# Designs tried in a protein design run: peptides against a protein of PDB entry 3V4O. Part 6

Target 1, 234 residues: chain A of PDB entry 3V4O
Amino acid sequence: DQPLAKDKVALLIGNMNYREHPKLKAPLVDVYELTNLLRQLDFKVVSLLDLTEYEMRNAVDEFLLLLDKGVYGLLYYAGHGYENFGNSFMVPVDAPNPYRSENCLCVQNILKLMQEKETGLNVFLLDMCRKRNDYDDTIPILDALKVTANIVFGYATCQGAEAFEIQHSGLANGIFMKFLKDRLLEDKKITVLLDEVAEDMGKCHLTKGKQALEIRSSLSEKRALTDPIQGTEY

## One batch from the design tools (peptide; aimed at target 1 P27 M128 L206)

Design b1_p10_1_s1 (made by RFdiffusion4, then SolubleMPNN; from b1_p10_1, 6 letters changed)
Fold by OpenDDE base, seed 5:
Structure b1_p10_1_s1 (fold): chain B 234 residues (1-234), chain A 10 residues (1-10)
Amino acid sequence: as target 1 above (234 residues)
Amino acid sequence: MLKLQSFSPK
């Protein structure tokens, strides 16, 4: 009756020190904190900072190699990004100015590859802006996704909106991680957990009307990040 | 608690 994961694997990417774009600060803290939390949940976590396009593609490839039938896969990204026609693009630190789709990694393409692995759960946590990139006029032709009913997207912000970090000299979380970290260890269905994070963000006077979490899911089973790994005693 | 500060877009 209890859902089981064959394994639990997470790839965390935080890009801050962009060559041709404004530098960010929050991804450093956010990746570290999320790493610690996911390890408490018995995830195998690979955390990487300031990746070039080449390095990002390699990291994703290596991540995919760890996925298999029944494995829980989680991808977290914090950095610059954009969304065109419903497709999310993560921006490497060496991306040109302006950047285009060929310079970036398309999340939906990664999802397609994860589906081919027959994973038990696919979670994407995207802490980036979702504004239209007017300098990218390409329309991606993506393969049709399978109906796997095991997909959860947590967007740090709404469609066409910006995601924010604290503009301060000291270390601080991005807005998304500020609320996510308080609930991540809860034993709840992942969509329920994220829904509560969304409520927390909505109740805060500083973020209400400024940034709102969007949850996009097709999850037909009760899956949680706290689900035990098959063959283990918890 | 979240303190009143300025924000920057990512």
Scores: peptide ipSAE 0.163, ipTM 0.742, DockQ to the pose 0.241
OpenDDE base, seeds 1, 2, 3, 4: peptide ipSAE 0.061, 0.110, 0.068, 0.114; ipTM 0.718, 0.768, 0.719, 0.762; seeds 3, 4 fail the geometry check

Design b1_p10_1_s2 (made by RFdiffusion4, then SolubleMPNN; from b1_p10_1, 4 letters changed)
Fold by OpenDDE base, seed 2:
Structure b1_p10_1_s2 (fold): chain B 234 residues (1-234), chain A 10 residues (1-10)
Amino acid sequence: as target 1 above (234 residues)
Amino acid sequence: SLSLQSFSPE
C-alpha cells in the first residue's frame, strides 16, 4: 500500500538581489532551511540563488532531465512574481522594469513538461505575490494539461494577494516557510500536510488578515514527501 | 523589532 518514488528530485530557487526591483531577504534563509529538510527526506536537491532569466531556464531544463516515470519532482520558488489569468510567473533577477511574461518563467509550462516525464508526483511551492501584473496584458495560451492526478500547488498567498517576509534584527524569513518548516518532515499526504500549515498560519495574529495559504491539488493517491525511494529500506 | 515586507515590486 505504501507509495514508492522512483526517485525524489527538488529544484529550489531563491531570488533576492534584483537589479531593477526591490531587493528581498527571506529567500536566502528559506532556501537554506528547505534544502536541509528535503535532504533529510532523501531528496536530491539543487538550490540556487539570484538567477538571471538565462540561468533560471537552464536550471529548469536540468531539473527536467532528472525526471522520469515515477519520480517525485518538487519546485520551490521564493522571489518576485505575479499571476495573470491563472498562470504563475517567476521573475528573474535581471528582469526589466516593468517585466512581462517573455521575461519570466511560467510555472504551468514547467508542469506540462513534467507531465510528459510521467512523474509520480509534481509539487510546486510558490512563495511569491499573486497580484496581477497590469503592465502585461498578454493572454498566455497553454496546451491542455493531461489528467495525471498527481499535482499539488502550495501558494504562499491567496489569488490577487501579496506574500510577505518577516524582518527582525537583520534576519528575514518568509511567512510561508515559517510555518512549513515545522511540519515538512511529517509522514502525511502532502495536501493534508499543507492544510495543517494553512491552519497554523491562520492561528497566528501576525498573519491574520495579511496572508493565507492556498492549496490547489489533483492528487488521487496518498503520496507524501516522506515516501521511500524504490529499492531503499522503509 | 519585527516588521512585514511584501514581495510586491511596487
Scores: peptide ipSAE 0.213, ipTM 0.812, DockQ to the pose 0.743
OpenDDE base, seeds 1, 3, 4, 5: peptide ipSAE 0.199, 0.210, 0.101, 0.195; ipTM 0.806, 0.808, 0.769, 0.801

Design b1_p10_1_s3 (made by RFdiffusion4, then SolubleMPNN; from b1_p10_1, 5 letters changed)
Fold by OpenDDE base, seed 4:
Structure b1_p10_1_s3 (fold): chain B 234 residues (1-234), chain A 10 residues (1-10)
Amino acid sequence: as target 1 above (234 residues)
Amino acid sequence: SLSLQSFSPD
């Protein structure tokens, strides 16, 4: 009855110090906080900051090597990004200005590769903007995804909208992480958990009309980040 | 002080 994970692996990427784009602050703290929380959930966590395109691609490749049948995979990204035609692009710190899709990493391509590993759960937490990049007119032709019913996207913001960080007393947190961290350890189906985060975020006066969490999922099983790893004590 | 900063490069 209780869903089990063969293993739980997370890759967290926070890009802040861009060479040709405005610098960010929140990813540093957000990656750190999320790392600590996920480790409490027995995730094997790789946390990286300020990755070039080459480094990001290598990190994703190594992440994929840790995935296998039944493994829970979680990808968190905080940084610059954009969304064209429903495809999310993470921007490396060495991306040119303007950047194009060939300079960036497509999340949906990563999802495809995760599906090939027959993962038990694929969670994407994307703390990035979702605005259209007018400098990229490429229409990606992506391979069709498999029907695995184990996919959850937590977008920090709505389609076509921006994600924000809070600047306060020399520290910065993303709005998404501000609310996610309060519920992440709850033993709930991941989509239910994120829905509650969405409600919490919706009560924030600062982001009303500016940022709202979007959950996109196809999850047919009651899978939670708290699910035990196979072979471990309950 | 509290302020919002966009993750947008704009």
Scores: peptide ipSAE 0.235, ipTM 0.818, DockQ to the pose 0.781
OpenDDE base, seeds 1, 2, 3, 5: peptide ipSAE 0.217, 0.228, 0.115, 0.224; ipTM 0.813, 0.819, 0.771, 0.812; seed 3 fails the geometry check

Design b1_p10_1_s4 (made by RFdiffusion4, then SolubleMPNN; from b1_p10_1, 7 letters changed)
Fold by OpenDDE base, seed 2:
Structure b1_p10_1_s4 (fold): chain B 234 residues (1-234), chain A 10 residues (1-10)
Amino acid sequence: as target 1 above (234 residues)
Amino acid sequence: MEKLQSFSPK
């Protein structure tokens, strides 16, 4: 009675070398580490770094083409971002300063498109800031989402807060990935797994009171990233 | 020594 995935597909985007914004370091290593872990979980993983707006939109389009009924879809993003009116925006490396919603990719729009594919599970891991962008007053008009009960958001930080990377001796890792990687392979419901990551992350003395994982989910089934792919033999 | 760097563009 274990849930099965028709397939498992992940798109990982790490933006760090911004043209008009501060450069980041953690996305490089974080994407690499997550790639290796998800491949161990039999995900088909596409990992991309430093994408322009055009490239990001194309990557998302290609990702969506791989989704179908019962497929597990996972989108990971590490980079600059913001949240306006409950909508999360991923910032491409060629975004202007200041950027607006038309320069960025809306995560909720991607979710809508994933729902249309009748996916088995939709996981978003967003390692970005969630502060309000005061330079963007646009209120996006989004279509209503379906009640699919298969959605999990792992926000690296709380609403209105910032996400951080830790640099030590020239190396940098995102705080979120630092703790996520230790538990990602566990055979647990994804929301339970993320809850444990949240507790681990809360023990980090550097980010106490600054960054905390937020889990937002509507998941009615005990689905895990470790769920086997239907029709496969291991 | 550890250093925090915000993902915020601001």
Scores: peptide ipSAE 0.291, ipTM 0.841, DockQ to the pose 0.794
OpenDDE base, seeds 1, 3, 4, 5: peptide ipSAE 0.265, 0.269, 0.272, 0.274; ipTM 0.825, 0.825, 0.829, 0.828

Design b1_p10_2 (made by RFdiffusion4)
Pose (drawn by RFdiffusion4):
Structure b1_p10_2 (pose): chain A 234 residues (1-234), chain P 10 residues (1-10)
Amino acid sequence: as target 1 above (234 residues)
Amino acid sequence: SLELQSRDSE
């Protein structure tokens, strides 16, 4: 009755040095922090910075190859992003200005590929803005996803809104990781854990009225990032 | 004082 993971795998991407868009600072320290915390939780973690579109597609293919039945899969992205018609896109460092969906990675397409591997848990922590891209002409018409009841999204902000880091950030985490890092080791269902992070973030004066954590979850089983890996000793 | 930087691409 203790939920188990076949394995725990994560892909972390922090994009900062944009060629044609404002540069960011905090993704480096955000990725460094989450890497350490997830390693403490026995995840196998690939952590990468400043990825072009080509490197981002390669990194996600490698991550998909590590996924199989019952595996917990987690994707964390810190950098520029946008959201059109409910679909979230991650923007690579080589994105032109303006850019369209073909220059970017669609998170929903990644989730579809993860479900094909029959993972036991799918977690997306998207630490990026979610405003519309006016230059993105295209429409989704993506296939409906299977009902796997094991998907959790922890958006650093609401749809049509911005996610933030501290100006001239230096050593400071961005807002989402500032609060996520204090809770991530808790032995609680990931949905509940993210809800506590949402409450902590609500006390932050800098972001009142402009950034709030959004949790979207269909996870029915009580799964946690601290769940033991099957066949190891707990 | 502290200020915010958006992770928006604009």

Design b1_p10_2_s1 (made by RFdiffusion4, then SolubleMPNN; from b1_p10_2, 5 letters changed)
Fold by OpenDDE base, seed 3:
Structure b1_p10_2_s1 (fold): chain B 234 residues (1-234), chain A 10 residues (1-10)
Amino acid sequence: as target 1 above (234 residues)
Amino acid sequence: SLGLQSFSPD
């Protein structure tokens, strides 16, 4: 009855040193800490920092090559971003100011490609803002998604809202990672785990009324990040 | 401020 993963692969991207936008700090620490946690969960983890548009697209392509039937795929992004018409866009460090969708990577397009790989689980952890980009009025025409019932989105913030990092000297987490890291190793259905993270975040007075975790899922099976990999390793 | 930095390009 225990669900098994064919393999577990994660791509972590942290963009901080933007050329034409405010620099961030938290993605460095967040990517590092998440890398260590996911490796403890036997994920094959590729962690990258400060990617240009070209590098980000290449990283996603390489990530997709590692996906196949039954594989657990996890994409984590920390950096600048926006959401237009329900589509999430990750902003590369070399994006112009202002940027448009053509300068960015659309998460829903990546999801579509992941579905074609017949993955066992698709998890997106997006630590970025979800505000409307007023400088981009284009409505992307995306291919319809399949009904795979294996999709989980963890948005660091609500639709139309901002995600934050703590401002102080030295290393600090983003608000999302601050709470996610405390529960990530728990053997729970991923949606249940994220729900508990949401409750923990809700107790933070610093972001009360400013940032709240949103979970969007179509997950028909009790899949957890702790699920063992099918094979001789176990 | 509340000691938060937005991930927004603002």
Scores: peptide ipSAE 0.224, ipTM 0.800, DockQ to the pose 0.799
OpenDDE base, seeds 1, 2, 4, 5: peptide ipSAE 0.116, 0.221, 0.124, 0.129; ipTM 0.730, 0.804, 0.763, 0.731; seeds 4, 5 fail the geometry check

Design b1_p10_2_s2 (made by RFdiffusion4, then SolubleMPNN; from b1_p10_2, 7 letters changed)
Fold by OpenDDE base, seed 3:
Structure b1_p10_2_s2 (fold): chain B 234 residues (1-234), chain A 10 residues (1-10)
Amino acid sequence: as target 1 above (234 residues)
Amino acid sequence: MEGLQSFSPD
């Protein structure tokens, strides 16, 4: 009883050239490498770099238009971010300093919209810091989520912690992508795959005690990124 | 040389 996806769609966003915040390096390579891997998995991939708030919102809207009943949706973000009261916020490159929730995109709001599309799987891979933004005291009132049991969050770091990129003489990955890319093509339930990535990351001497993968999921079916698309041959 | 750079905006 192999699970099937009606389609597989991914939106990858890498923000690095911030106007009023420190610039990053890893998102460039991370988005590129993840794009190539997901395409090998027959995902329809839209990859974008250095998006303004307006562009990010448009990208998410277009992404949502590609989602429908049974579709696998994957959102990857690499860049600055924060987490307040359990809500994850992705920071656009034109965000002010300091930024507030009104300047950013709330991941949980995107999840709600994905649920409305009755997707088969919702995967969020968030390669950003999860520290609280002390300049934002907004408590968002979110609509109740449906119980869909098809949600997977892969946080590159723990709650309240930071995510890191490796600094080399050349192009470098974020720590999360460094390990994710080695396992992403494996035919395993997505939560199992991420758990193995977490173990690999835990062996990295550079981030010992600094960064650890957190997996949060409600996934009642054995769904994998390798699941075939409905109507295609195995 | 191998080092780390935080994604932190701070």
Scores: peptide ipSAE 0.263, ipTM 0.818, DockQ to the pose 0.812
OpenDDE base, seeds 1, 2, 4, 5: peptide ipSAE 0.247, 0.255, 0.254, 0.244; ipTM 0.813, 0.818, 0.815, 0.809

Design b1_p10_2_s3 (made by RFdiffusion4, then SolubleMPNN; from b1_p10_2, 5 letters changed)
Fold by OpenDDE base, seed 3:
Structure b1_p10_2_s3 (fold): chain B 234 residues (1-234), chain A 10 residues (1-10)
Amino acid sequence: as target 1 above (234 residues)
Amino acid sequence: MLELQSFSPD
């Protein structure tokens, strides 16, 4: 049977022009290309660049308002980030140096809020580093997540490692998006799709031994980004 | 020559 989505909503954030941290380049192109692809998949897409902490929190709040029972929610982030104790933190452009968790947005907290919306699918595509932030000693005490079996994390890099963008004279993708964009429109279970992206990335000579995609999922159904929206004919 | 830039602030 073909799974159905009540609706499909995506929030894409690309942070590049950091005030107190190195500037990035790839998020501009990555967000643009991903936006076009997701729209082809009939996602309602909100794409934003260079968000302050305040703006990021507002964007997430607005994103959550669009979620409801059975809705597919996708959050993509490209920018600086870190991971402490298994929690992923997205860094706003106005984050101080050094930054702490209180200055950043915790992805796992967003997931919890998405679960409360009873979404049909929660996809996180995180194109950021996952190194420990030694300047943040906060030990998070999070509430237990519900068992929803509809969660997929696509980490651009493995735990404790860095994510990269290609630097040359022109605009280029980050390594993750470079390979993701080639497969994103395929009608496959999202975890299978990402696994194939991981294999493609593994063949890249530039990132061998430097960056590897990690997939973490609890997905009990064959959900795909290509799944049709209820009430529509495809 | 193609080079990689880390998304790390370090």
Scores: peptide ipSAE 0.255, ipTM 0.821, DockQ to the pose 0.863
OpenDDE base, seeds 1, 2, 4, 5: peptide ipSAE 0.232, 0.246, 0.250, 0.239; ipTM 0.814, 0.820, 0.820, 0.816

Design b1_p10_2_s4 (made by RFdiffusion4, then SolubleMPNN; from b1_p10_2, 7 letters changed)
Fold by OpenDDE base, seed 4:
Structure b1_p10_2_s4 (fold): chain B 234 residues (1-234), chain A 10 residues (1-10)
Amino acid sequence: as target 1 above (234 residues)
Amino acid sequence: MEALQSFSPD
């Protein structure tokens, strides 16, 4: 039984040119490479770089408008970020120093909104640090999530840890994307695919003991990024 | 040559 997607939509955000924080390099190439791969998988891809808070919120809003029942939604983010109390926060390029949750976009809030669209699959690929932000002591009270069993988080790193990029010959890739891109086109359940990426990443001597992929999922169906779109030939 | 850069603002 081949799972089908009503549609496949991806929002890719790469923030690198921060105003008040260290600049990054990898998001440029990582977003580009992931865009090309996801388009090969027939995703409708919106790729954006260096978004302000206002632009990020608008991008997410537009992304949500493309989601509907049975649609596969994928959100990729590469940039600065933090995690407080299990909530992941994406940092816009115009975020102040220090930043707080009110300056950032909470991934779990986006997930909640995606659930309301009754999506077929919700994939979050978060290439950001997951260290606690000591300048933000806000304990967010989020709405309870539905039990949709269609959620996959691919964290580039473990809770409380940092994510890294590799600079090589003038270009940089995130460690996560370095290994993800080699397997992304494989016709495998997304959690299985990410598990294999985790194994590949674990062999990287540069990040051994520093960065490890974490998969958090509740995916009850064998959903793959390669799943065909309903009404299309495959 | 390879070099690591953290995504951390610190």
Scores: peptide ipSAE 0.279, ipTM 0.843, DockQ to the pose 0.750
OpenDDE base, seeds 1, 2, 3, 5: peptide ipSAE 0.260, 0.268, 0.279, 0.262; ipTM 0.832, 0.840, 0.841, 0.833

Design b1_p10_3 (made by RFdiffusion4)
Pose (drawn by RFdiffusion4):
Structure b1_p10_3 (pose): chain A 234 residues (1-234), chain P 10 residues (1-10)
Amino acid sequence: as target 1 above (234 residues)
Amino acid sequence: PPLELQSRHP
């Protein structure tokens, strides 16, 4: 009755040095922090910075190869992003200005590929803005996803809104990781854990009225990032 | 100085 994971795998990407878009600073320290915390939770973690579109597609293919039945899969992205018609896109460092969906990675397409591997848990922590891209002409018409009841999204911000880091950030985490890092080791269902992070973030004066954590979850089983890996000793 | 926010909006 203790939920188990066949394995725990994560892909972390922080994009900062954009060629044609404002540069960011905090993704480095955000990725460094989450890498350490997830390693403490026995995840196998690939952590990468400043990825072009080509490197981002390769990184996600490698991550998909590590996924199999019953595996917990987690993707964390810190950098520029946007959201059109409910679909979230991650923007690579080589994105032109303006850019369209073909220059970017669609998170929903990645989720579809993960479900094909029959993972036991799918977690997306998207630490990026979610405003429309006016230059993105295209429409989704993506296939409906299977009902796997094991999907959790922790968006650093609401749809049509911005996610933030501290100006001239230096050593400071961005807002989402500032609060996520204090809770991530808790032995609680990931949905509940993210809800506590949403409450902590609500006390932050800098972001009142402009950034709020959004949890979207269909996870029915009580799964946690601290769940033991099957066949190891707990 | 007081802290300020930087957006991750492109």

Design b1_p10_3_s1 (made by RFdiffusion4, then SolubleMPNN; from b1_p10_3, 4 letters changed)
Fold by OpenDDE base, seed 3:
Structure b1_p10_3_s1 (fold): chain B 234 residues (1-234), chain A 10 residues (1-10)
Amino acid sequence: as target 1 above (234 residues)
Amino acid sequence: GPLKLQSYAP
């Protein structure tokens, strides 16, 4: 039996015009392309660019309000980021240099809040670096996650590694999105889909040994982004 | 134009 989504909601954040950090280019295009794809998959998509800390927190709050039992939630982030002690931190455009965890949004905290909504699926696509932030020695104490078996992380890069964008003739695309966009519409279990993306990315000579997709999942059901929405939506 | 990688690291 094919799983059904109560609804499908996505929040896409692309930060590129940082005030105190190197500016990026790809998030603009990547967010745009992903928006179009997810809308084809009948996601309700909120796409935002260049968010301050306050704006990011507000966007996440609003996103959470759209989540409920059985809803598919997808969070995509492209921008600067880091990972300390297994916790992923998204960096707002107004973050100081150096930034600390208090200046950033912790993805695992968002996941906890999503679990409280009893979502049907939680997908995180994190197009950011995962290097340790040496300027932040804070050991986060996070609440334990529930066992919901509906979690998928697609990391653009490996733990401790960097994510990259390709710049060519003024155009820029993130490596992750470059390959993700080619398969996103496929009717496959999301973990299988991402695995195929990982293989495609592995063929990119530019990022060999530099960037590789990492999939972390606890998904006990065959859920896909193509799963139909329950009810009279169609 | 040139093809280059830009790291997302700060």
Scores: peptide ipSAE 0.358, ipTM 0.846, DockQ to the pose 0.777
OpenDDE base, seeds 1, 2, 4, 5: peptide ipSAE 0.342, 0.340, 0.356, 0.346; ipTM 0.840, 0.841, 0.847, 0.843

Design b1_p10_3_s2 (made by RFdiffusion4, then SolubleMPNN; from b1_p10_3, 4 letters changed)
Fold by OpenDDE base, seed 5:
Structure b1_p10_3_s2 (fold): chain B 234 residues (1-234), chain A 10 residues (1-10)
Amino acid sequence: as target 1 above (234 residues)
Amino acid sequence: MPLKLQSFAP
């Protein structure tokens, strides 16, 4: 009766060395730490840093090729981003200033493609800002999503807000990863796990009233990142 | 204002 994954595949993208935008620090450490954790959970992990638009699109395409019926797919992104009209846009390192939707990757488009693969679980962990981009007037026309009841979004920050990284001497985690990494290996429904992360983040005096985790889910089954891969029980 | 992750120190 325990849910089984046909396979577990993750794509992790950390963009920090932007050409025409401020450089970031946290994505380097965050991707490395998350990679280690997901591999302990038997995910097949592809981790990439500082991707151009072309490289990001290719990485997503290759990721989608690994998805199939019952496969768990996880996409993590850390970098610059924005949200217009409920659509999340990941910014490649070679994006112009200002960037627009045509320069970026729309997460909801990726979700649509993942649904077509009949995946067992779709998890998006987006460590980016969610403020509106006033330089982008495009209203995306997206195809209607299917009712798959297997979707989980973990937004590092709430709608219209910014995401932050810890600034100490040297490299440090983003606020989201700081708390996520402590719970990621727990055998819990993914939405429950993220809810606990949200509570932990809420206790952080640095970001209280400034950054809060938002969970958006349609998950009708008790799916966890710890779910075993089918056929490995023997 | 920049649409970015921002460094925030304690």
Scores: peptide ipSAE 0.129, ipTM 0.751, DockQ to the pose 0.127
OpenDDE base, seeds 1, 2, 3, 4: peptide ipSAE 0.091, 0.097, 0.111, 0.070; ipTM 0.769, 0.782, 0.770, 0.767; seeds 1, 2, 4 fail the geometry check

Design b1_p10_3_s3 (made by RFdiffusion4, then SolubleMPNN; from b1_p10_3, 5 letters changed)
Fold by OpenDDE base, seed 4:
Structure b1_p10_3_s3 (fold): chain B 234 residues (1-234), chain A 10 residues (1-10)
Amino acid sequence: as target 1 above (234 residues)
Amino acid sequence: MELKLQSYAP
């Protein structure tokens, strides 16, 4: 009855020191916090900061190599980003100003590749803005995704909106991570967990009307980040 | 304590 993961692998990317765009602060702390939490959940975690386009693409490629049938894959990104036509684009630190899709990594394309690995669970936690990039008029023509019913998107903000970080006493955390970290270790279906995070975030007076967590999922099984790895003893 | 919101928007 208990869902099992063949393995659990996470790639965490935090981009903050942009060359041609405003620098951020929270990704450093957020990646650190999430790394520690996911490791407690027995994820194999690769955490990287301030990646160029080349480095990001390589990191994703390496991440994909670790995925296989039944593996839980989690991609976390904190940094600049945009969303055009329902496609999420992660912005590398060396992206030009303005940037276009060819300068960025498309999350949905990564998902497509993850599906080819027959993963057990695909979780995307995207801590970035989702505003339209008016400087990019490219209409993506992507292949249709498979119906795998194992996909969860946790958007730090809603469509067309911005994501924020809170700076306090020299420390900065993204709004999303601020609340996610309090619940991430809970043994709950990942969508339920994120829903609770959304409620917690909704109580933050600073971001009312500015940022709200959006969950987009097609998850037909009660899969949790706490699910044990097959063949392991706990 | 002061709290500041910073947008991730470029």
Scores: peptide ipSAE 0.340, ipTM 0.835, DockQ to the pose 0.773
OpenDDE base, seeds 1, 2, 3, 5: peptide ipSAE 0.334, 0.325, 0.340, 0.325; ipTM 0.836, 0.826, 0.833, 0.829

Design b1_p10_3_s4 (made by RFdiffusion4, then SolubleMPNN; from b1_p10_3, 6 letters changed)
Fold by OpenDDE base, seed 4:
Structure b1_p10_3_s4 (fold): chain B 234 residues (1-234), chain A 10 residues (1-10)
Amino acid sequence: as target 1 above (234 residues)
Amino acid sequence: MAEKLQSYAP
């Protein structure tokens, strides 16, 4: 029994040229590499760089419009971020210093909206730090999520920890993408794939004790990024 | 070339 996707849609956001925060390098290359890989997997990919809050919100809105029942949705984000009370916040390039949740996009809110679309799979690949933002003491009261059993979070790092990029010869890759790209095309359940990426990352001496992949999932079906799209023969 | 880690933290 081969799982099928109604469609496969991905939104990739890489924020690096921040106005009020340190600039990053890896998101440029990481978004590019991931775009190419996901397109090989027949994803419809929208890749955007250096988005303001307004642009990010619009991009997410447009992304949601492409989602529907049975559609695989993948959101990748590389940039500054933080995690407060289990909520992940993506930081736009025009975010103030310090930023608060109102200046950022909450991933869990996006997930809620994706659930309303009755997607077949919701994958979040968050290449950002997960440290608490001490300047934001707001406790968000989010609506309860539905039990859809189709959610996968790939956190580039563990709770309270930082994510890193490797700079080499003027180029940079995030640690997460460095290992993810080697396995992304494998025909495996997405959680299994990410677990293997986690093992590969664990062998990296650079990030030992600093960054570790965390997988948070409730995926009850053997869904893979390689799953064919309904109506298409391969 | 030596690799350098850069944190995504502000």
Scores: peptide ipSAE 0.373, ipTM 0.850, DockQ to the pose 0.775
OpenDDE base, seeds 1, 2, 3, 5: peptide ipSAE 0.349, 0.357, 0.369, 0.357; ipTM 0.836, 0.839, 0.846, 0.845

